# Designs tried in a protein design run: peptides against a protein of PDB entry 1EMU. Part 9

Target 1, 132 residues: chain A of PDB entry 1EMU
Amino acid sequence: PPYLKWAESLHSLLDDQDGISLFRTFLKQEGCADLLDFWFACTGFRKLEPCDSNEEKRLKLARAIYRKYILDNNGIVSRQTKPATKSFIKGCIMKQLIDPAMFDQAQTEIQATMEENTYPSFLKSDIYLEYT

## One batch from the design tools (peptide; made by RFdiffusion4, then SolubleMPNN)

Design b1_p9_6_s3 (from b1_p9_6 with E2S E6K)
Fold by OpenDDE base, seed 3:
Structure b1_p9_6_s3 (fold): chain B 132 residues (1-132), chain A 9 residues (1-9)
Amino acid sequence: as target 1 above (132 residues)
Amino acid sequence: DSLLEKLLE
């Protein structure tokens, strides 16, 4: 069953809507749902191919992601991303150089955080175990 | 302690 695949890799978990839902519920209870929300925000942002008609929208979205997750020094995402990474993102925002990959490094760092900590904890959680 | 636990502190 799918839940067994979730235990094999975070990738499998994040490719499954049920897995995402349970994992997010777990993260929310732990006060760290922003990790996953940011991860998906980065994925969604990267998928938006730049064109003349969406420049303003992409900039607004980038600013929103930046303000919500990076600028907030007390936020989990901010605490789990490296200063150089945050500085780069800030630079992109300030310069209005909005490359689709501008959040890639931050997403990688947050993914690593999940791989190393929240994902393993999820597999030990009542939410996951009761589902199985 | 896991990072998650630290995050909750």
Scores: peptide ipSAE 0.024, ipTM 0.623, DockQ to the pose 0.032
Fold by OpenDDE base, seed 2:
Structure b1_p9_6_s3 (fold): chain B 132 residues (1-132), chain A 9 residues (1-9)
Amino acid sequence: as target 1 above (132 residues)
Amino acid sequence: DSLLEKLLE
């Protein structure tokens, strides 16, 4: 069953809508749903192909992600991303150089945070265990 | 979970 795949890798969990839902519920209860939301925001942003007609839209989206997750010094995403990573993102925003990969390093750092902390905890949670 | 607690601190 899919829930066994979830225990094999975070990737498998995030590829399953039911897995995502349960994991997000768990994260929300722990006060750290922003980790997952940011991760998906980065993925979605990277999928947007830059072109002349969507430059402004991509900039606005990048700004929104930056303001919500990076600029908030009290947020869990900000706390779990390195200063140099955040500075790079800020630089991209200020220079209006919006490369699809501009959030990649931040996403990697947040993914590592989940791998090391919240994902293992999820597999020990009542939410996951009761589902199995 | 101690790791999660540390993360959220």
Scores: peptide ipSAE 0.021, ipTM 0.622, DockQ to the pose 0.033
Fold by OpenDDE base, seed 1:
Structure b1_p9_6_s3 (fold): chain B 132 residues (1-132), chain A 9 residues (1-9)
Amino acid sequence: as target 1 above (132 residues)
Amino acid sequence: DSLLEKLLE
């Protein structure tokens, strides 16, 4: 069953709508749902291919992600990303150089945070265990 | 998807 695959790989969990839903519920209870929301925001942003007609739209989205997750020093995403990574993102925003991969390093760092902390805890949670 | 739309608003 899918829930067994979730225990073997975070990637498998994030590819399953039921898995995402349960994991996000768990993260909200832990006050760290922003980790997952940011991760998906980065994925969605990277999928937007640059073109003449969407440049302004992509810039606005990048700014929104930056302001919501990176700029807030008290936010969990900001606390779990390295200063050099945040500085790079800020630089991209300020220079209006919006490469599809501009959040990749930040996404990697947040993914590592989930792998090391929240994902293992989720597999021990009542939410997951009651589902199985 | 939905998250991206919300962020653009």
Scores: peptide ipSAE 0.032, ipTM 0.700, DockQ to the pose 0.790
Fold by OpenDDE base, seed 4:
Order: structure tokens, then sequence, then C-alpha cells
Structure b1_p9_6_s3 (fold): chain B 132 residues (1-132), chain A 9 residues (1-9)
């Protein structure tokens, strides 16, 4: 069953809508749902191919992601991303250099955080265990 | 995506 695959890799978990839902519920209870939301925001942002018609929208989205997750010093994403990474993102925003990959490093760092902490905890959680 | 759409609002 899919839930067994979820235990094999975070990637498998995040590729399953049911897995995502349960994991997000768990994260929310732990006060760190922003980790997952940011991760998906980065993925979605990267998928937006730059073109003349969507330049403003991409900038707006980048700003939104930046303001919500990076700029918020009290946020878990901000706390779990390295200063240099946050500084780079800020620079992109300030310079309006909105490359599709501008959040890649931050996403990687947040993914590592999940891999090392919340993902293993999820697999030991009542939410997951009751599902199995 | 719903999340992206929300962020663009």
Amino acid sequence: as target 1 above (132 residues)
Amino acid sequence: DSLLEKLLE
C-alpha cells in the first residue's frame, strides 16, 4: 500500500496527495506546516517559465514567498534557512532578478530539515500509525 | 496550483 512507500522516502510521501494531507496535518500540529507549504511554493514557482507576459506575476509571487517565509524572522522557514540563502533571495527580490531557480537552495535546506526532523517524527506519529 | 493561486491573490 502507498503508506508503506511513504516510509521509504520523503519523495514518495510528497508525491501522494493522501500522504501530503496527513503529513501536513502532522506538521500543523507541530507548528511547522510552513515547511511543507514553502517547499511546494518553491516547486510551483520554479515551474513558472519566464516570459514577457508573466514577468510581473512572477515577481509578485516571488515577493509573496519571500515576505511570507523568508522575511518572517519568527517563522520556522526563516529559522531553518541559512543567512546566506536568505540574503541571496533578498538580493534577487531587490534587484528584480527573478530566476526560476532563485528558491532552490532554500527549498533544499527546508527539505533537509524535513528529512532530518519532521519526516522521521511523522512516521512515528499517531497520525501515521493510525492510518496504517 | 491552489497554493500558488492563493499567493498571487
Scores: peptide ipSAE 0.032, ipTM 0.709, DockQ to the pose 0.770

Design b1_p9_6_s4 (from b1_p9_6 with E9K)
Fold by OpenDDE base, seed 1:
Structure b1_p9_6_s4 (fold): chain B 132 residues (1-132), chain A 9 residues (1-9)
Amino acid sequence: as target 1 above (132 residues)
Amino acid sequence: DELLEELLK
């Protein structure tokens, strides 16, 4: 069953809509749903191919992601990303150099945070165990 | 993605 695949890798969990839903519910209870939301925001942003017609929209989205997750010093994403990574993102925003990969390092760091902490805890949670 | 849509508003 799919729930066994979720225990094999975080990637398998994030590829399953039911897995995402349960994991996000768990993260909300832990006060850290922003980790997952940011991760998906980065993925979605990277998939937007830059062109003249969407330049302003991509900049707007990048600014929104930056303001919501990176600039907020009290946020879990900000606390779990390295200063150099945040500075790079800020630089991209200020210079209006919006490369599709500008959030890649931050996404990697947040993914590592989930791998090391929230994902293992999820597999031990009542939410996951009751689903199985 | 609903989150992305909200961020683009």
Scores: peptide ipSAE 0.034, ipTM 0.711, DockQ to the pose 0.753
Fold by OpenDDE base, seed 3:
Structure b1_p9_6_s4 (fold): chain B 132 residues (1-132), chain A 9 residues (1-9)
Amino acid sequence: as target 1 above (132 residues)
Amino acid sequence: DELLEELLK
């Protein structure tokens, strides 16, 4: 069953809508749902191919992601991303150089945080165990 | 995605 695959890899968990839902519920209880939300925001942002018609939209989205997760000094995403990574993103925003990959490093760092901390904890959680 | 939609507002 799918829930067994969720325990095999974070990738399997994040590729399953039921898995995502349960994992996000767990993260909310832990006060760190922003990790997953940011991860998906980065994925969604990267999928937006640059073109003349969506330039303003992409800039707006990039700024929103930056302001919500990176600029928030008290946020878990900010705490779990490296200063150089945050500085790079800030630079992209300030220079209005909005490459689809501008959040890739930050997403990688947040993914690593989930892999090392919240994902293992989720597999030990009542939410997951009761589902199984 | 709901999050993306909210961020775009």
Scores: peptide ipSAE 0.034, ipTM 0.713, DockQ to the pose 0.770
Fold by OpenDDE base, seed 5:
Structure b1_p9_6_s4 (fold): chain B 132 residues (1-132), chain A 9 residues (1-9)
Amino acid sequence: as target 1 above (132 residues)
Amino acid sequence: DELLEELLK
């Protein structure tokens, strides 16, 4: 069953709608749902291929992600990303150099945070265990 | 994605 695959890798969990739903519920209870939301925001942003028609939209989205998660010094995403990573993102925003991969390093760091902390905790949670 | 849609508003 899919829930067994979820225990094998975070990737398997995040590739399953039911897995995402349960994991997000868990994260929300732990006060750290922003980790997952940011992760998906980065994924979605990277999938938007640059073109003349979506340039303004991509810049707007990048700014929104930056303001919501990176600029918020009290946020968990900001606390779990390196200063150099955040400064790079800020630079991209200020220079309006919006490469599809501009959030990749931040996403990697947040993914590592989930891998090391919240994901293992989820597998021990009542939410997951009751589902099995 | 609903999150992306919200951020694009």
Scores: peptide ipSAE 0.035, ipTM 0.714, DockQ to the pose 0.753
Fold by OpenDDE base, seed 2:
Structure b1_p9_6_s4 (fold): chain B 132 residues (1-132), chain A 9 residues (1-9)
Amino acid sequence: as target 1 above (132 residues)
Amino acid sequence: DELLEELLK
């Protein structure tokens, strides 16, 4: 069953709507749902193909992601991303150089945070175990 | 994605 695949990899969990839902619920209880939300925001942003007609839209979205997750010094995403990574993102925003991959390093760092902490904890949680 | 939609509002 899918829940067994969730225990095999975070990737499998994040590819499953039910898995995402349960994991997000768990993260909310732990006060760190922003980790997952940011991760998906980065994925969604990267999927937007840059073109002349959506340049302003992509910039707006990049700014929104930056302001919501990176600039918030009290936020878990900000705490779990390296200063150099945050500075790079800021630079992209300020220079209006909005490459689809501009959040990749930050996403990687947040993914590592989940892999090392919240994901293992989720697999030990009542939410997951009761589902199995 | 609802999150992206929310961010674009």
Scores: peptide ipSAE 0.035, ipTM 0.718, DockQ to the pose 0.763

Design b1_p9_7_s1 (from b1_p9_7, 4 letters changed)
Fold by OpenDDE base, seed 1:
Structure b1_p9_7_s1 (fold): chain B 132 residues (1-132), chain A 9 residues (1-9)
Amino acid sequence: as target 1 above (132 residues)
Amino acid sequence: DELMEELLK
């Protein structure tokens, strides 16, 4: 069953809509749903291929992601990303150099945070165990 | 992904 695949890798969990739903519910209870939301925001942003017609839209989206997750010093994403990574993102925003991969390093760091902490805890949670 | 779509709106 799919829930066994979720325990094999975080990737398998994030590829399953039911897995995402349960994991996000768990993260909300832990006060850290922003980790997952940011991760998906980065993925979605990277998939937007740059062109003349969407340049302004991509800039607005990048700015929104930056403001919500990176600039917020009290946010868990900000606390779990390295200063150099945040500075790079800030630089991209200020210079309006919006490469599709500009959030990649931050996404990697947040993914590592989930792998090390929230994902293992989820597999031990009542939410996951009761689902199985 | 539904969550991703919502974040991009």
Scores: peptide ipSAE 0.032, ipTM 0.693, DockQ to the pose 0.312
Fold by OpenDDE base, seed 3:
Structure b1_p9_7_s1 (fold): chain B 132 residues (1-132), chain A 9 residues (1-9)
Amino acid sequence: as target 1 above (132 residues)
Amino acid sequence: DELMEELLK
């Protein structure tokens, strides 16, 4: 069953809508749902291919992601991303150089945080165990 | 994604 695949890799969990839902519920209870939300925001942003018609839209989205997760000094995403990574993103925003990959490093760091902390904890959680 | 939709507004 799918829930066994979720325990094999975070990738399998994040590729399953039911898995995502349960994992996000767990993260919310832990006060760190922003990790997953940011991860998906980065994925969605990267999928937006630059073109003349969506330039303003992409800039707006990048700024929104930056303001919500990176600029928030008290946020978990900010705490779990390296200063150099945050500085790079800030630079992109300030220079209005909005490359699809501008959040890649930050996403990688947040993914690592989930891999090392919240994902293992989720597999030990009542939410997951009761589902199985 | 709902979050994405909200961010795009």
Scores: peptide ipSAE 0.032, ipTM 0.700, DockQ to the pose 0.697
Fold by OpenDDE base, seed 5:
Structure b1_p9_7_s1 (fold): chain B 132 residues (1-132), chain A 9 residues (1-9)
Amino acid sequence: as target 1 above (132 residues)
Amino acid sequence: DELMEELLK
């Protein structure tokens, strides 16, 4: 069953709608749903291929992600990303150099945070265990 | 993913 695959890798969990739903519920209870929301925001942003017709949309989206998660010094995403990573993102925004991969390093760091902390905790949670 | 779809609107 899919829930067994979820225990094998975070990737398997995040590739399953039911897995995402349960994991997000868990994260929300722990006060750290922003980790997952940011992760998906980065993925979605990277999938937007640059073109003349979506240039303004991509810039606005990048700014929104930056303001919500990176600029918020009290946020968990900001606390779990390196200063150099955040400064790079800020530079991209200020220079309007909006490469599809501009959030990749930040996404990697947040993914590592989930791998090391919230994901293992989820597998021990009542939410997951009751589902099995 | 619904969350991703909402962000891409």
Scores: peptide ipSAE 0.032, ipTM 0.701, DockQ to the pose 0.304
Fold by OpenDDE base, seed 2:
Structure b1_p9_7_s1 (fold): chain B 132 residues (1-132), chain A 9 residues (1-9)
Amino acid sequence: as target 1 above (132 residues)
Amino acid sequence: DELMEELLK
């Protein structure tokens, strides 16, 4: 069943709508749902193909992601991303150089945070175990 | 996924 695949990899969990839902619920209880939200924001942003007609729209979205997750010094995403990574993102925003991959390093760092902490904890949680 | 779609709205 899918829940067994969730225990095999975070990737499998994040590819499953039920898995995402349960994991996000768990993260909310732990006060760190922003980790997952940011991760998906980065994925979604990267999927937007840059063109002349959507340049401003992509910039606005990048700014929104930056302001919500990176600029918030009290936020878990900000705490779990490296200063150099945050500075790079800031630079992209300020220079209006909005490459689809501009959040990749930050996403990688947040993914590592989940892999090392919240994902293993989720697999030990009542939410997951009761589902199995 | 639904979460991503919601975020991109």
Scores: peptide ipSAE 0.032, ipTM 0.694, DockQ to the pose 0.290

Design b1_p9_7_s2 (from b1_p9_7, 3 letters changed)
Fold by OpenDDE base, seed 2:
Structure b1_p9_7_s2 (fold): chain B 132 residues (1-132), chain A 9 residues (1-9)
Amino acid sequence: as target 1 above (132 residues)
Amino acid sequence: DKLLEELLK
């Protein structure tokens, strides 16, 4: 069953709508749902093909992601991303150089945070175990 | 994606 695949990899969990839902619920209880939200925001942003017609839209979205997750010094995403990574993102925003991959390093760091902490905890949680 | 939609508002 899918829930067994969730225990095999975070990737499998994040590819499953039910898995995402349960994991996000768990993260909310832990006060760190922003980790997952940011991760998906980065994925969604990267999927937007840059073109002349959507340049302003992509910039707006990049700014929104930056302001919501990176600039918030009290936020878990900000705490779990390296200063150099945040500075790079800021630079992209300021220079209006909005490459689809501009959040990749930050996403990687947040993914590592989930892999090391919240994902293992989720697999031990009542939410997951009751589902199994 | 609802999150992206919210960010684009």
Scores: peptide ipSAE 0.048, ipTM 0.774, DockQ to the pose 0.762
Fold by OpenDDE base, seed 5:
Structure b1_p9_7_s2 (fold): chain B 132 residues (1-132), chain A 9 residues (1-9)
Amino acid sequence: as target 1 above (132 residues)
Amino acid sequence: DKLLEELLK
């Protein structure tokens, strides 16, 4: 069953709608749903191929992600990303150099945070265990 | 994606 695959890798969990739903519920209860939301925001942003017609849209989205998760010094995403990573993102925004991969390093760091902390905790949670 | 849609508002 899919829930067994979820225990094998975070990737398997995040590739399953039911897995995502349960994991997000868990994260929300732990006060750290922003980790997952940011992760998906980065994924969605990277999938938007640059073109003349979506340039303004991509810049707007990049700014929104930056303001919501990176600029918020009290946010968990900001606390779990390296200063150099955040400064790079800020630089991209200020220079309006919006490469599809501009959030990749931040996404990697947040993914590592989930891998090391919230994901293992989820597998021990009542939410997951009751589902099995 | 609903999250992206909200961020684009």
Scores: peptide ipSAE 0.049, ipTM 0.780, DockQ to the pose 0.778
Fold by OpenDDE base, seed 3:
Structure b1_p9_7_s2 (fold): chain B 132 residues (1-132), chain A 9 residues (1-9)
Amino acid sequence: as target 1 above (132 residues)
Amino acid sequence: DKLLEELLK
């Protein structure tokens, strides 16, 4: 069953809508749902191909992601991303150089945080165990 | 994605 695959890899969990839902519920209880939300925001942002018609939209979205997750000094995403990574993103925003990959490093770092902390904890959680 | 939609508002 799918829930067994969720325990095999974070990738399997994040590729399953039910898995995502349960994992996000767990993260909310832990006060760190922003990790997952940021991860998906980065994925969604990267999928937007640059073109003349969506330039302003992409800039607006990039700024929103930056302000919500990176600029927030008290946020878990900010705490779990490296200063150089945050500085790079800030630079992209300030220079208005909005490459689809501008959040890739930050997403990688947040993914690592989930892999090392919240994902293992989720597999030990009542939410997951009761589902199984 | 609902999150992206909210961020775009």
Scores: peptide ipSAE 0.045, ipTM 0.763, DockQ to the pose 0.782
Fold by OpenDDE base, seed 1:
Structure b1_p9_7_s2 (fold): chain B 132 residues (1-132), chain A 9 residues (1-9)
Amino acid sequence: as target 1 above (132 residues)
Amino acid sequence: DKLLEELLK
């Protein structure tokens, strides 16, 4: 069953809509749903191919992601990303150099945070165990 | 994606 695949890798969990839903519910209870939301925001942003017609929209989205997750010093994403990574993102925003990969390092760091902390805890949670 | 849609508003 799919729930066994979720325990094999975080990737398998994030590829399953039911897995995502349960994991996000768990993260909300832990006060850290922004980790997952940011991760998906980065994925979605990277998939937007830059062109003349969407330049302003991509900049707007990048700024929104930056303001919501990176600039907020009290946020879990900001606390779990390295200063150099945040500075790079800020630089991209200020210079209006919006490369599709500009959030990649931050996404990697947040993914590592989930791998090390929230994902293992989820597999031990009542939410996951009751689902199985 | 609902989150992306909200961020674009």
Scores: peptide ipSAE 0.046, ipTM 0.770, DockQ to the pose 0.766

Design b1_p9_7_s3 (from b1_p9_7, 3 letters changed)
Fold by OpenDDE base, seed 5:
Structure b1_p9_7_s3 (fold): chain B 132 residues (1-132), chain A 9 residues (1-9)
Amino acid sequence: as target 1 above (132 residues)
Amino acid sequence: DELLEKLLE
């Protein structure tokens, strides 16, 4: 069953809509749903191929992600990303150099945070265990 | 993208 695959890798969990739903519920209860939301925001942003017609929209989206998760010094995403990573993102925003991969390093760091902390905790949670 | 919009709310 899919829930067994979820225990094998975070990737398997995040590739399953039911898994995502349960994991996000858990994260929300722990006050750290922003980790997952940011992760998916980065993925979605990277999938938007640059073109003349969507340049302004991509810039606005990048700014929104930056303001919500990176600029918020009290946010969990900001606390779990390296200063150099955040400064790079800020630089991209200020220079309006919006490469599809501009959030990749930040996404990697947040993924590592989930791998090391929230994901293992989820597998021990009542939410997951009751589902099995 | 509607999904991205929801995630950023």
Scores: peptide ipSAE 0.037, ipTM 0.723, DockQ to the pose 0.345
Fold by OpenDDE base, seed 1:
Structure b1_p9_7_s3 (fold): chain B 132 residues (1-132), chain A 9 residues (1-9)
Amino acid sequence: as target 1 above (132 residues)
Amino acid sequence: DELLEKLLE
């Protein structure tokens, strides 16, 4: 069953809509749903191919992601990303150099945070165990 | 992307 695959890798969990839903519910209870939301925001942003017609839209989206997750010093994403990574993102925003991969390092760091902490805890949670 | 928009709300 799919829930066994979720325990094999975080990737398998994030590829399953039911898995995502349960994991996000768990994260909300832990006050850290922003980790997952940011991760998906980065994925979605990277999929937007840059062109002349969407340049302004991509900039606005990048700014929104930056303001919501990176600039907020009290946010868990900000706390779990390295200063150099945040500075790079800020630089991209200020210079208006919006490469599709500009959030990749931050996404990697947040993924590592989930792998090390929230994902293992989820597999031990009542939410996951009751689903199985 | 509707999902992305919701994530940013």
Scores: peptide ipSAE 0.036, ipTM 0.717, DockQ to the pose 0.371
Fold by OpenDDE base, seed 4:
Structure b1_p9_7_s3 (fold): chain B 132 residues (1-132), chain A 9 residues (1-9)
Amino acid sequence: as target 1 above (132 residues)
Amino acid sequence: DELLEKLLE
């Protein structure tokens, strides 16, 4: 069953809509749903191919992601990303150099945070165990 | 992207 695959890898969990829903519910209870939301925001942003007609829209989206998750010093994403990574993103925003991969390092760091902390905790949670 | 918009609410 899918829930067994969820326990084998975070990737399997994030590829399953039911898994995502349960994991996000857990994260919300822990006050850290922004980790997952940011992760998906980065993925979605990277999938947007740059072209002449969407440059302004991509900039606005990048700026929104930056303001919501990186610039917020009280946010968990900001606390779990390295200063150099945040500085790089800020630089991209300020220079309006919006490469599809500009959030990749931040996404990697947030993924590592989930792998090392929230994902293992989720597998021990009542939410997951009651589902199994 | 509708999903991205929701995530950024």
Scores: peptide ipSAE 0.037, ipTM 0.722, DockQ to the pose 0.364
Fold by OpenDDE base, seed 3:
Structure b1_p9_7_s3 (fold): chain B 132 residues (1-132), chain A 9 residues (1-9)
Amino acid sequence: as target 1 above (132 residues)
Amino acid sequence: DELLEKLLE
């Protein structure tokens, strides 16, 4: 069953809508749902192909992601991303150089945080165990 | 993207 695959890899969990839902519920209880929300925001942003018609839209989205997750010094995403990574993103925003991959490093770092902490904890959680 | 909008709320 799918829930067994969720325990095999974070990738399997994040590729399953039910898995995502349960994992996000767990993260909310832990006060760190922003990790997952940021991760998906980065994925969605990267999928937006640059073109003349969406330039302003992509800039606004990038700024929104930056303001919500990177600039927030009290946020878990900010705490779990490296200064150089945050500085790079800030630079992209300030220079208005909005490459689809501008959040890739930050996403990688947040993914690592989930892999090392919240994902293992989720597999031990009542939410997951009761589902199984 | 509605999902992105929700995630950014």
Scores: peptide ipSAE 0.037, ipTM 0.720, DockQ to the pose 0.355

